# Peptides against a protein of PDB entry 7QUU, part 24

Target 1, 43 residues: chain A of PDB entry 7QUU
Amino acid sequence: DAVEPSVEKEYKKIISFRDTVFEGKHQQFLVPNNVRLKFLRDR

## One batch from the design tools (peptide; aimed at target 1 F39)

Design b2_p29_7_s1 (made by RFdiffusion4, then SolubleMPNN; from b2_p29_7, 12 letters changed)
Fold by OpenDDE base, seed 3:
Structure b2_p29_7_s1 (fold): chain B 43 residues (1-43), chain A 29 residues (1-29)
Amino acid sequence: as target 1 above (43 residues)
Amino acid sequence: KEEVIKILELMLKRGLISEEVYNELLSQL
């Protein structure tokens, strides 16, 4: 099934969020709430 | 897929995605 354009857009956000919050062997970093949108935009 | 679910849960908790988008993405996994 063709992925809805809205779902594809949200998937890109998920990947950006993953690459910001998780490093190395799936170690999670606590990104503060006040900077999260900056990190998502810069990645 | 557990990694993706965990990321979706974190995004939902932080208000980065809506509940509707969360449910739609889960239904496609």
Scores: peptide ipSAE 0.080, ipTM 0.616, DockQ to the pose 0.044
OpenDDE base, seeds 1, 2, 4, 5: peptide ipSAE 0.055, 0.075, 0.073, 0.076; ipTM 0.551, 0.572, 0.576, 0.598

Design b2_p29_7_s2 (made by RFdiffusion4, then SolubleMPNN; from b2_p29_7, 13 letters changed)
Fold by OpenDDE base, seed 3:
Structure b2_p29_7_s2 (fold): chain B 43 residues (1-43), chain A 29 residues (1-29)
Amino acid sequence: as target 1 above (43 residues)
Amino acid sequence: KKEVIEILETMLKRGLISEEVYEELMKQL
């Protein structure tokens, strides 16, 4: 199924967040849940 | 990947994403 453009946009944010915070492409850091959710919305 | 799933579950629980968006994102992860 073709992924809807809105879903693809949110997926890209989640992957960017994962890569930045957890997968060590950059320095891993602990992010509070409220900051995590803000990051996903704002980017 | 567990952390990303927990974030999606939290977003769904808070009404920040629909069930449809959640299900579609879970298929892609």
Scores: peptide ipSAE 0.088, ipTM 0.603, DockQ to the pose 0.045
OpenDDE base, seeds 1, 2, 4, 5: peptide ipSAE 0.068, 0.078, 0.082, 0.069; ipTM 0.581, 0.583, 0.590, 0.575

Design b2_p29_7_s3 (made by RFdiffusion4, then SolubleMPNN; from b2_p29_7, 12 letters changed)
Fold by OpenDDE base, seed 5:
Structure b2_p29_7_s3 (fold): chain B 43 residues (1-43), chain A 29 residues (1-29)
Amino acid sequence: as target 1 above (43 residues)
Amino acid sequence: KKETIEILELMLKRGLISEEVYNELLSQL
């Protein structure tokens, strides 16, 4: 089953956030407060 | 799982997710 484009977009945001935080960059990152990140259970 | 929890804690601390979303995701791990 093709991963819904919405889920893939949310995953890319999580990776971007991780990279920003762990690189010591204090950049603003915007994630919706109601994001459904259920796919993170597998990681 | 440990890396995911750390990311969620940082997102919560920065106000990027609600406490409700944080707790829901933790309950599913």
Scores: peptide ipSAE 0.061, ipTM 0.563, DockQ to the pose 0.055
OpenDDE base, seeds 1, 2, 3, 4: peptide ipSAE 0.056, 0.056, 0.056, 0.031; ipTM 0.583, 0.581, 0.596, 0.468

Design b2_p29_7_s4 (made by RFdiffusion4, then SolubleMPNN; from b2_p29_7, 13 letters changed)
Fold by OpenDDE base, seed 4:
Structure b2_p29_7_s4 (fold): chain B 43 residues (1-43), chain A 29 residues (1-29)
Amino acid sequence: as target 1 above (43 residues)
Amino acid sequence: KKEVIEILELMLKRGLISKEVYEELMKQL
């Protein structure tokens, strides 16, 4: 298994997050803005 | 768009994303 570069793995995660929570081509999940930022505060 | 930018800036500031990933995402917005 070619270990994808750390940057590429990180990029894919952030794109998936964007697509799910913000401006994705799929139906945006109704996540409150305070919940969206909570995971950033707790780390 | 503005909300996504703000979150990406916060993620970068906290070391949750690399500078390279941040710059690439910003080009795609």
Scores: peptide ipSAE 0.056, ipTM 0.535, DockQ to the pose 0.045
OpenDDE base, seeds 1, 2, 3, 5: peptide ipSAE 0.032, 0.046, 0.028, 0.033; ipTM 0.441, 0.530, 0.439, 0.445; seed 2 fails the geometry check

Design b2_p29_8 (made by RFdiffusion4)
Pose (drawn by RFdiffusion4):
Structure b2_p29_8 (pose): chain A 43 residues (1-43), chain P 29 residues (1-29)
Amino acid sequence: as target 1 above (43 residues)
Amino acid sequence: LTLEEVQEYLEERGISEEAIEEWLETYEE
């Protein structure tokens, strides 16, 4: 499963979701310091 | 990652300047 057909579909949905959280204005999720580093450093 | 790489990555994704500053400050700590 290294690179499936799923990849771009996964990216568009995840990237948009993650980018909103990268601004931290996500309606469902307000993200503080530790979460900010977790997202950025891991991925 | 260097601070420049972190900044360039966030700018490529169109992340707001204020959010980028918060990320860089938090990353420096």

Design b2_p29_8_s1 (made by RFdiffusion4, then SolubleMPNN; from b2_p29_8, 14 letters changed)
Fold by OpenDDE base, seed 1:
Structure b2_p29_8_s1 (fold): chain B 43 residues (1-43), chain A 29 residues (1-29)
Amino acid sequence: as target 1 above (43 residues)
Amino acid sequence: MSENELRKFLKERGISEEAIERHLKIYRE
């Protein structure tokens, strides 16, 4: 069956994040170590 | 960064290995 819209949105976010990081456009200091990325949390 | 470096980056921020693999597996290519 089709992936739920909410899950699909989260997948798009992680792919965008991955691509941004791989492209060197993301700095680690912009995401502190104590802050979780909510769109990657287990549900 | 490499995929392995990204995995470490996410693990340091409390993301489980299972969640990381779930997201990377589908869209690895």
Scores: peptide ipSAE 0.106, ipTM 0.573, DockQ to the pose 0.068
OpenDDE base, seeds 2, 3, 4, 5: peptide ipSAE 0.098, 0.103, 0.104, 0.104; ipTM 0.551, 0.567, 0.572, 0.563; seed 3 fails the geometry check

Design b2_p29_8_s2 (made by RFdiffusion4, then SolubleMPNN; from b2_p29_8, 17 letters changed)
Fold by OpenDDE base, seed 4:
Order: sequence, then C-alpha cells, then structure tokens
Structure b2_p29_8_s2 (fold): chain B 43 residues (1-43), chain A 29 residues (1-29)
Amino acid sequence: as target 1 above (43 residues)
Amino acid sequence: MSENELRKFLEERGISQESIDRHLKIYRS
C-alpha cells in the first residue's frame, strides 16, 4: 500500500537518523526539536 | 549521536522500544 506523504516524510527522518548512527555515515548533525514522529507512537 | 542518545530522543517523543527497534533495525546484543 502507498504510504501517506506525511508519514513518509516522518519515516525518512527516522531513516536518516538510522543511517547516521548505525550505517557508517556518522556525522555531526542538528536534530530538529520539532521532529514529528506521531506515526510511531503507540496507540 | 550515539545509539543511546538516539533512543532517548525517540523515547522522549513517546516512541516505544519495540517501534524503535523495528525502525532502526536495532537488536539486543
């Protein structure tokens, strides 16, 4: 199924974090204070 | 940031450990 654009955008942020931390792409980066992750929150 | 720092970042935003593990492909050592 197609992922909703808003969810995809949030997901890409998570993947970016993963890549930075765990996939050999570690860099200093600014973490936005207002990152939306509501799709990952428990119901 | 470290794994621990990233976990804390997500936890502070209400993300469960299960969700964190799944999406970050983090497994217990």
Scores: peptide ipSAE 0.086, ipTM 0.562, DockQ to the pose 0.080
OpenDDE base, seeds 1, 2, 3, 5: peptide ipSAE 0.074, 0.078, 0.067, 0.084; ipTM 0.539, 0.552, 0.516, 0.532; seed 3 fails the geometry check

Design b2_p29_8_s3 (made by RFdiffusion4, then SolubleMPNN; from b2_p29_8, 17 letters changed)
Fold by OpenDDE base, seed 2:
Structure b2_p29_8_s3 (fold): chain B 43 residues (1-43), chain A 29 residues (1-29)
Amino acid sequence: as target 1 above (43 residues)
Amino acid sequence: MSENELRKFLESLGISKESIERHLKIYRE
């Protein structure tokens, strides 16, 4: 499926984040509760 | 963590369920 360039950029970010989390390389305590992932904000 | 756990984590960051599903759906395609 064709994806808009902006969506593709966000896709790459979420994949990177997901893989990092699934690999145990990212801890929840490293992400403050008040920090929202910019690339996952509603459009 | 599982994908479900990841969803819950992202929700805890104030990200909407709709936004989370949109991005994870793209991954599954």
Scores: peptide ipSAE 0.077, ipTM 0.551, DockQ to the pose 0.066
OpenDDE base, seeds 1, 3, 4, 5: peptide ipSAE 0.069, 0.073, 0.074, 0.065; ipTM 0.527, 0.535, 0.539, 0.512

Design b2_p29_8_s4 (made by RFdiffusion4, then SolubleMPNN; from b2_p29_8, 12 letters changed)
Fold by OpenDDE base, seed 3:
Structure b2_p29_8_s4 (fold): chain B 43 residues (1-43), chain A 29 residues (1-29)
Amino acid sequence: as target 1 above (43 residues)
Amino acid sequence: MSLNELRKFLEERGISEESIERHLKIYEE
């Protein structure tokens, strides 16, 4: 199933945030409260 | 945010622990 472009963008943001934290970078990242995260749920 | 804060953020939105670990595990080892 093709992930909608909007959902993919949100996923990329989360992954970018994760990578930043793992790399020990102190880059500020704002995760909006209204982000659609259904794609992370179990299928 | 930290990884733990991100985990809490996802949990509060109804994402299962299994799904969270699937995506974050490589950064928590």
Scores: peptide ipSAE 0.093, ipTM 0.553, DockQ to the pose 0.076
OpenDDE base, seeds 1, 2, 4, 5: peptide ipSAE 0.083, 0.086, 0.083, 0.085; ipTM 0.545, 0.539, 0.537, 0.538

## One batch from the design tools (peptide; aimed at target 1 E4 V7)

Design b2_p30_1 (made by RFdiffusion4; failed a check: too like the target's own chain)
Pose (drawn by RFdiffusion4):
Structure b2_p30_1 (pose): chain A 43 residues (1-43), chain P 30 residues (1-30)
Amino acid sequence: as target 1 above (43 residues)
Amino acid sequence: EEYERFLEVYNSTDDEDFKNYVRLKFLRDR
């Protein structure tokens, strides 16, 4: 499953979700310091 | 086959965030 047909579909949904959290203004999720680094360093 | 599909998907776009995502997906699953 290294690169499936799913990839772009996964990307659009996840990247938009993640990018909102990268601003930290996510309606469902308010992200502090540790979460900021977790997102950025891992991915 | 997985490598050729990676190169095709990788070189098909100018979006560097998308390319990074594809690269990470390929490396984790290989």

Design b2_p30_1_s1 (made by RFdiffusion4, then SolubleMPNN; from b2_p30_1, 17 letters changed)
Fold by OpenDDE base, seed 5:
Structure b2_p30_1_s1 (fold): chain B 43 residues (1-43), chain A 30 residues (1-30)
Amino acid sequence: as target 1 above (43 residues)
Amino acid sequence: KDEEKFKELYNSTDDERYQKFVKQKFEKNT
């Protein structure tokens, strides 16, 4: 099943966030309140 | 609290579609 382009965009944001946290370059990743993933609002 | 919960949700994404997507991206980049 092809992942919907909207869902893929959210997954890419999660990967980029994880990579940024794991690279140790940001002791505090301030997640902007507007970056609340749509699928995390529905849960 | 909200930031830690967000980090936890990003780290513990128990979405099978997300895990499949990550696996496919990892296998393509190796």
Scores: peptide ipSAE 0.049, ipTM 0.531, DockQ to the pose 0.096
OpenDDE base, seeds 1, 2, 3, 4: peptide ipSAE 0.046, 0.070, 0.045, 0.079; ipTM 0.519, 0.550, 0.511, 0.543; seeds 2, 3, 4 fail the geometry check

Design b2_p30_1_s2 (made by RFdiffusion4, then SolubleMPNN; from b2_p30_1, 19 letters changed)
Fold by OpenDDE base, seed 1:
Structure b2_p30_1_s2 (fold): chain B 43 residues (1-43), chain A 30 residues (1-30)
Amino acid sequence: as target 1 above (43 residues)
Amino acid sequence: EDEKKFKELYESTDDEKYKKFIKQKYEKET
């Protein structure tokens, strides 16, 4: 199995979580706790 | 500034621009 690029995995995590935010399940602009991007973790 | 752009793209349905933004940030951090 071609290992999906790490960037694409990160993108998919954020977009999938965004969909749950739009459904009202979470506060706006929240992201998964396992996000790798530093600027999103250091909030 | 990065957080502002992130919020704008987060609310946007333009996932191609969002993917490009995430890619650019990821490449700078790795």
Scores: peptide ipSAE 0.405, ipTM 0.811, DockQ to the pose 0.116
OpenDDE base, seeds 2, 3, 4, 5: peptide ipSAE 0.238, 0.369, 0.322, 0.392; ipTM 0.753, 0.799, 0.789, 0.805

Design b2_p30_1_s3 (made by RFdiffusion4, then SolubleMPNN; from b2_p30_1, 19 letters changed)
Fold by OpenDDE base, seed 2:
Structure b2_p30_1_s3 (fold): chain B 43 residues (1-43), chain A 30 residues (1-30)
Amino acid sequence: as target 1 above (43 residues)
Amino acid sequence: DDEEKFKKVLESTDDEKYKKFVEKVFKENS
């Protein structure tokens, strides 16, 4: 299944956020708060 | 702190799990 371009874009933001956290370069704007809160609930 | 909890979860979660999560979130909101 081809991932929709919108979903792939948000996936890349989440991965980029993870990678920047791991590098000590955390940026809060990379993952929206609603996505963060949903991730914390649905994990 | 929700942000610190989120950081720790991000660090421990693989790409495939994140991909599936994102796909689920966007499908539920479409």
Scores: peptide ipSAE 0.088, ipTM 0.559, DockQ to the pose 0.106
OpenDDE base, seeds 1, 3, 4, 5: peptide ipSAE 0.042, 0.049, 0.048, 0.023; ipTM 0.465, 0.483, 0.486, 0.404

Design b2_p30_1_s4 (made by RFdiffusion4, then SolubleMPNN; from b2_p30_1, 18 letters changed)
Fold by OpenDDE base, seed 3:
Structure b2_p30_1_s4 (fold): chain B 43 residues (1-43), chain A 30 residues (1-30)
Amino acid sequence: as target 1 above (43 residues)
Amino acid sequence: DDKEKFEKLYNSTDDERYKKYVEKVYKENT
């Protein structure tokens, strides 16, 4: 099953944010609430 | 906890594993 474009757009934005803000270091950090997946934000 | 697992995978270098997890959780919640 293909991923819905809305979901793909969300995780692509999150990955892009991570790579841009942390310069691809992949170190452990706190994920801001506004960058979390909408359906997982309050879980 | 899905939130904790999300944060763990977000901090990993394995983007494909992260994407597959998101796809799984999305299917389970839709």
Scores: peptide ipSAE 0.220, ipTM 0.723, DockQ to the pose 0.099
OpenDDE base, seeds 1, 2, 4, 5: peptide ipSAE 0.153, 0.180, 0.213, 0.139; ipTM 0.658, 0.685, 0.715, 0.644; seed 5 fails the geometry check

Design b2_p30_2_s1 (made by RFdiffusion4, then SolubleMPNN; its pose is not in this set)
Fold by OpenDDE base, seed 1:
Order: C-alpha cells, then sequence, then structure tokens
Structure b2_p30_2_s1 (fold): chain B 43 residues (1-43), chain A 30 residues (1-30)
C-alpha cells in the first residue's frame, strides 16, 4: 500500500526526532531495531 | 484518509513514547 504523503511527512518528523535524541551528534542511546513505531501500526 | 487532527494525535503519542523510552534508558545508566 502506498503511504499517504501526510503520513510520510509525520513519519519523517518522528524519525528526525529519534535521530536527534538517540542517534544525533550527542548520541545518548542505540535505538534497538525491535522498537517499532506505534504510529505506523495504528494508522 | 486520516484527519489532520488524528494524525497529530498519533504523532504526539509516538513522541511521548520516545521521551519515556529515553527517560527509562537514562535511569538504567544510573
Amino acid sequence: as target 1 above (43 residues)
Amino acid sequence: VESSKKLREKEKEELEYLEEYKKKQEEKKR
């Protein structure tokens, strides 16, 4: 199924937040691959 | 098509989950 452009935009915001908080220049944590975004499951 | 309101609510819930996850990982490092 094609992801709607609005959903893709919000997904990109969540990924940007994750990368800034967890994986950014001041990486605090490695985000495990099993941490699945609830947003994408509940759409 | 999800309403813009529902989409923002889901984004907020996911961001809150990530902040809680961060807090729990910080607590594990203490």
Scores: peptide ipSAE 0.096, ipTM 0.554, DockQ to the pose 0.260
OpenDDE base, seeds 2, 3, 4, 5: peptide ipSAE 0.024, 0.043, 0.086, 0.078; ipTM 0.389, 0.446, 0.531, 0.514; seed 5 fails the geometry check

Design b2_p30_2_s2 (made by RFdiffusion4, then SolubleMPNN; its pose is not in this set)
Fold by OpenDDE base, seed 5:
Structure b2_p30_2_s2 (fold): chain B 43 residues (1-43), chain A 30 residues (1-30)
Amino acid sequence: as target 1 above (43 residues)
Amino acid sequence: LPSVEELRKKFEEELKYLEEHKKKQEKLKE
C-alpha cells in the first residue's frame, strides 16, 4: 500500500528544500513547516 | 543559518525519522 500522504509529502518537501539549500537557491519563507526543521528559521 | 555540515546532519536525522515513519505506516496498511 501507499505510504500515508502526509508522511510522503513531508519527505518530499524536505528533500526538495535540502536540494535548494545546497544549491544556494533557498529562501527563508520556503522552509517547510516542520517542527524538526524549525532551527533553520531561527538561525 | 547553520553551517553546511550542520544542515547535512539535521537533514539526515530528519530523513531517518521520516523513513521510520514510512515503515510504520506501511506496516499498518498491510
Scores: peptide ipSAE 0.212, ipTM 0.687, DockQ to the pose 0.027
OpenDDE base, seeds 1, 2, 3, 4: peptide ipSAE 0.191, 0.195, 0.200, 0.209; ipTM 0.666, 0.672, 0.674, 0.685

Design b2_p30_2_s3 (made by RFdiffusion4, then SolubleMPNN; its pose is not in this set)
Fold by OpenDDE base, seed 3:
Parts: C-alpha cells; structure tokens; sequence
Structure b2_p30_2_s3 (fold): chain B 43 residues (1-43), chain A 30 residues (1-30)
C-alpha cells in the first residue's frame, strides 16, 4: 500500500537532518571526523 | 508503517541525544 504523504514528509525530514549533521554541515552539532567518515562510507 | 507522531518522537530523541553528547564530541575533536 502507498505510504501517506505526511509520513513520507517526516521520513525525509529525518534523513535530511541526519545527512546534515553527520556531514558536518549543521551549525548546532559537531561530529568528530572519524564518525563522519564512517557515516559516509556506510550509507 | 510508523505514524507521523512516532517519527516526530524519534526526531526529538535524536536531537536530545546529540545535545547531551555535544560537549563530549567537542572534546574528542580537540
């Protein structure tokens, strides 16, 4: 069955947030380089 | 499938986790 548009929207928000934080682009949160590199390799 | 409320709750939990660990993460980067 099709995913509801509101559910899909919230998923996209979570994914975007994670990408921004772990790529080191979020101003509020600092992530160590080794963790960032692991995140980039594993996705 | 998760509800919208469940997804919002997960996002809030992720934010809380990152805030609680931010000072530790800063020290590891130094």
Amino acid sequence: as target 1 above (43 residues)
Amino acid sequence: LPSVEELRKKHEEELKYLKEHQEKLKKLEE
Scores: peptide ipSAE 0.134, ipTM 0.608, DockQ to the pose 0.308
OpenDDE base, seeds 1, 2, 4, 5: peptide ipSAE 0.106, 0.087, 0.125, 0.115; ipTM 0.562, 0.530, 0.590, 0.586

Design b2_p30_2_s4 (made by RFdiffusion4, then SolubleMPNN; its pose is not in this set)
Fold by OpenDDE base, seed 5:
Structure b2_p30_2_s4 (fold): chain B 43 residues (1-43), chain A 30 residues (1-30)
Amino acid sequence: as target 1 above (43 residues)
Amino acid sequence: LPSSKELRKKFKEELEYLKKVKEEQEKKLE
């Protein structure tokens, strides 16, 4: 099933923030595998 | 799907978690 546009928009904001936060200073930080995005897929 | 209110709450919680992880990673580079 397609994700609602409003949910997808907020998902993209979280991903964009993550990528901005953990990319910098000539290296990428180790991003934990436990990023809590499951709630966006739960209906 | 979560409500708009729940989504905003979870978004805020995730952002605060990511900020904490950032701080911990920065301390390892100092």
Scores: peptide ipSAE 0.047, ipTM 0.454, DockQ to the pose 0.225
OpenDDE base, seeds 1, 2, 3, 4: peptide ipSAE 0.044, 0.030, 0.052, 0.089; ipTM 0.439, 0.418, 0.460, 0.547; seeds 1, 3, 4 fail the geometry check

Design b2_p30_3_s4 (made by RFdiffusion4, then SolubleMPNN; its pose is not in this set)
Fold by OpenDDE base, seed 5:
Structure b2_p30_3_s4 (fold): chain B 43 residues (1-43), chain A 30 residues (1-30)
Amino acid sequence: as target 1 above (43 residues)
Amino acid sequence: KEEEEKKKKLAEELKKAKEEIEWLKKTVLK
């Protein structure tokens, strides 16, 4: 079944949220530097 | 086939993102 455009949009929002947090750009979530650096290296 | 492959890739990235967010909740948001 084709993923509905509305559902796809929600999935992309979750992925973007993860990216923002793990890049250290989200002030509410303090990601450890080692985790941030690993994320930046592995992407 | 290209659209189907893009949707499959999106589903894989979503799964990974959800797992990483859940890990973060246990490690940092606790």
Scores: peptide ipSAE 0.467, ipTM 0.826, DockQ to the pose 0.392
OpenDDE base, seeds 1, 2, 3, 4: peptide ipSAE 0.467, 0.060, 0.059, 0.058; ipTM 0.826, 0.496, 0.480, 0.488; seed 4 fails the geometry check

Design b2_p30_4_s1 (made by RFdiffusion4, then SolubleMPNN; its pose is not in this set)
Fold by OpenDDE base, seed 2:
Structure b2_p30_4_s1 (fold): chain B 43 residues (1-43), chain A 30 residues (1-30)
Amino acid sequence: as target 1 above (43 residues)
Amino acid sequence: EKEEIELLLKGEHPKVKINQEDLKEILEKY
């Protein structure tokens, strides 16, 4: 099924948020390394 | 992992707490 463009946009925002927070690009978020590695693995 | 992201966005993540203002700012950048 083609993901609706709205849902795809929301998903992209969530992934970008994930990447920003968990890659440590946002220094305000103390994300534990185990959580970072989990989110980065996309599993 | 989608569940963990959902918990994070809701502020319900057990290990990671993000305030709603910072969350909003981050989501608005994309």
Scores: peptide ipSAE 0.024, ipTM 0.479, DockQ to the pose 0.029
OpenDDE base, seeds 1, 3, 4, 5: peptide ipSAE 0.020, 0.024, 0.023, 0.024; ipTM 0.461, 0.469, 0.479, 0.476

Design b2_p30_4_s2 (made by RFdiffusion4, then SolubleMPNN; its pose is not in this set)
Fold by OpenDDE base, seed 2:
Structure b2_p30_4_s2 (fold): chain B 43 residues (1-43), chain A 30 residues (1-30)
Amino acid sequence: as target 1 above (43 residues)
Amino acid sequence: DEEKIELLLKGKHPEVKINVEDLKKILEEL
């Protein structure tokens, strides 16, 4: 299935966020509620 | 489920401060 341009943009944000977390420059992040990270993991 | 990923990144839920170590643990399981 062709990934819609909107969805590709959202995947790029997830990857960029992951990379920022693992860079270790920040000790805390403002993230949308823990429920969102659970949904990312369950996929 | 592409629609649910989009809803998760659009900020429709309140922001919470999470420690980087907790985030790393979650992201390692992705």
Scores: peptide ipSAE 0.213, ipTM 0.599, DockQ to the pose 0.025
OpenDDE base, seeds 1, 3, 4, 5: peptide ipSAE 0.211, 0.206, 0.203, 0.192; ipTM 0.596, 0.596, 0.586, 0.592

Design b2_p30_5_s1 (made by RFdiffusion4, then SolubleMPNN; its pose is not in this set)
Fold by OpenDDE base, seed 2:
Structure b2_p30_5_s1 (fold): chain B 43 residues (1-43), chain A 30 residues (1-30)
Amino acid sequence: as target 1 above (43 residues)
Amino acid sequence: VEEKLKELLEKYKKGEISLEEFLEKKKKIL
């Protein structure tokens, strides 16, 4: 099934956000929990 | 809260929930 390009794009953004903010793949920035929650709310 | 959001994201990554369900559940957690 061709995933609608819009849905796939939004999926990729959410997964990229997870990887960056929660999985610590970019450990150079200690993101405070309150900031993480704000980013999840605003997106 | 953060852990529940991680679990929700993992369900979405696995295709266990739709994008719409993900967004709705996210709003209930936040």
Scores: peptide ipSAE 0.062, ipTM 0.499, DockQ to the pose 0.061
OpenDDE base, seeds 1, 3, 4, 5: peptide ipSAE 0.042, 0.051, 0.028, 0.057; ipTM 0.444, 0.520, 0.410, 0.546

Design b2_p30_5_s2 (made by RFdiffusion4, then SolubleMPNN; its pose is not in this set)
Fold by OpenDDE base, seed 5:
Structure b2_p30_5_s2 (fold): chain B 43 residues (1-43), chain A 30 residues (1-30)
Amino acid sequence: as target 1 above (43 residues)
Amino acid sequence: VEEKLKELLEKYKAGEISLEEFLKKKEEIL
């Protein structure tokens, strides 16, 4: 097994982190209508 | 997310990569 350079391993981690943050910011959470309606009634 | 960031920071602290090399690679990615 070619020992993957430490820099390349860290690069892959940075990309995985970026993608996770990006997905978390842009992921449309389908808020169930019942939860949304409850929030509006409590106002 | 936080655990992945912690792991990356711990590797930097372990001296597996230089700060300069880390920052350069970060700027190429972001």
Scores: peptide ipSAE 0.057, ipTM 0.616, DockQ to the pose 0.070
OpenDDE base, seeds 1, 2, 3, 4: peptide ipSAE 0.047, 0.046, 0.044, 0.047; ipTM 0.527, 0.520, 0.505, 0.531

Design b2_p30_5_s4 (made by RFdiffusion4, then SolubleMPNN; its pose is not in this set)
Fold by OpenDDE base, seed 1:
Structure b2_p30_5_s4 (fold): chain B 43 residues (1-43), chain A 30 residues (1-30)
Amino acid sequence: as target 1 above (43 residues)
Amino acid sequence: VEEKLKELLEKYEKGEISLEEFLKKKKEIL
């Protein structure tokens, strides 16, 4: 079953947020919270 | 806000909630 492009896009945003914020790959002083939250909204 | 998203993401990654439920709850937090 091909995952719909919309679902794949939302999943990629979740993974990007996980890697950046949840897994701690970027510290808060390097990436402000407002920019960090944009990963789930815009990407 | 970020901590609520982390907790929600953790539930999703553990398979405790669906992608649909994650996206629904995300909109309530943001």
Scores: peptide ipSAE 0.097, ipTM 0.619, DockQ to the pose 0.057
OpenDDE base, seeds 2, 3, 4, 5: peptide ipSAE 0.089, 0.082, 0.088, 0.092; ipTM 0.632, 0.610, 0.621, 0.636; seed 5 fails the geometry check

Design b2_p30_6_s2 (made by RFdiffusion4, then SolubleMPNN; its pose is not in this set)
Fold by OpenDDE base, seed 2:
Structure b2_p30_6_s2 (fold): chain B 43 residues (1-43), chain A 30 residues (1-30)
Amino acid sequence: as target 1 above (43 residues)
Amino acid sequence: KELEEKLKKLEEKKKEEEEKEEKEREEKEK
């Protein structure tokens, strides 16, 4: 199944959110481990 | 963990699709 370009844009947002929240990767800065939303990691 | 696993699966699916589209472009340029 080809992913529609609209759905790909949503996946990119979700992945970017994951990277920020779980990995603390951001294009502008590294999110400190204490600022990470650790409560989402267990879900 | 379920959310992380779902997000990982979406990334893997997207990466496989991008790699397939890249290979298809390289085959059309030959």
Scores: peptide ipSAE 0.036, ipTM 0.451, DockQ to the pose 0.179
OpenDDE base, seeds 1, 3, 4, 5: peptide ipSAE 0.025, 0.022, 0.025, 0.028; ipTM 0.426, 0.418, 0.431, 0.433; seeds 3, 4 fail the geometry check

Design b2_p30_6_s4 (made by RFdiffusion4, then SolubleMPNN; its pose is not in this set)
Fold by OpenDDE base, seed 2:
Structure b2_p30_6_s4 (fold): chain B 43 residues (1-43), chain A 30 residues (1-30)
Amino acid sequence: as target 1 above (43 residues)
Amino acid sequence: SELEKKLELLKKKEEEKRREEEKKEEEKLK
């Protein structure tokens, strides 16, 4: 099954964001950690 | 969630592609 290139780009951003949040690699985001973790769990 | 399963499958496919590209680059260097 081929994922549409637009959807693949969005999923790559979500994966990168998830890995960033869980690995703690970025010290600054405008969104609180609880909201970030909720966003990653609820989707 | 279903989205988490799709993201995990996508992550695996992207990792497989990266490993295949690395193998092709190593083969070109030999």
Scores: peptide ipSAE 0.043, ipTM 0.447, DockQ to the pose 0.094
OpenDDE base, seeds 1, 3, 4, 5: peptide ipSAE 0.051, 0.036, 0.039, 0.039; ipTM 0.462, 0.434, 0.437, 0.448; seed 1 fails the geometry check

Design b2_p30_7_s4 (made by RFdiffusion4, then SolubleMPNN; its pose is not in this set)
Fold by OpenDDE base, seed 4:
Structure b2_p30_7_s4 (fold): chain B 43 residues (1-43), chain A 30 residues (1-30)
Amino acid sequence: as target 1 above (43 residues)
Amino acid sequence: NELYKKKKEEEEEKKREEERRKEEERRRKE
């Protein structure tokens, strides 16, 4: 098993967080709309 | 910025619709 470099693991976490906030849900939790809007403010 | 504006407008519209629905539901219980 190629141990993914620490940087790729961190990048995957950032993408997962971005997509979670954008969609407003990930697995067992819902992201509140105010948190989504705060994340999208610069878009 | 454009996506933020669109999503903010959509949230404000949904909030106004929910407020109208809650007011109508109160009037039906009086």
Scores: peptide ipSAE 0.078, ipTM 0.544, DockQ to the pose 0.010; fails the geometry check
OpenDDE base, seeds 1, 2, 3, 5: peptide ipSAE 0.076, 0.075, 0.066, 0.077; ipTM 0.532, 0.529, 0.509, 0.540; seeds 1, 2, 3, 5 fail the geometry check

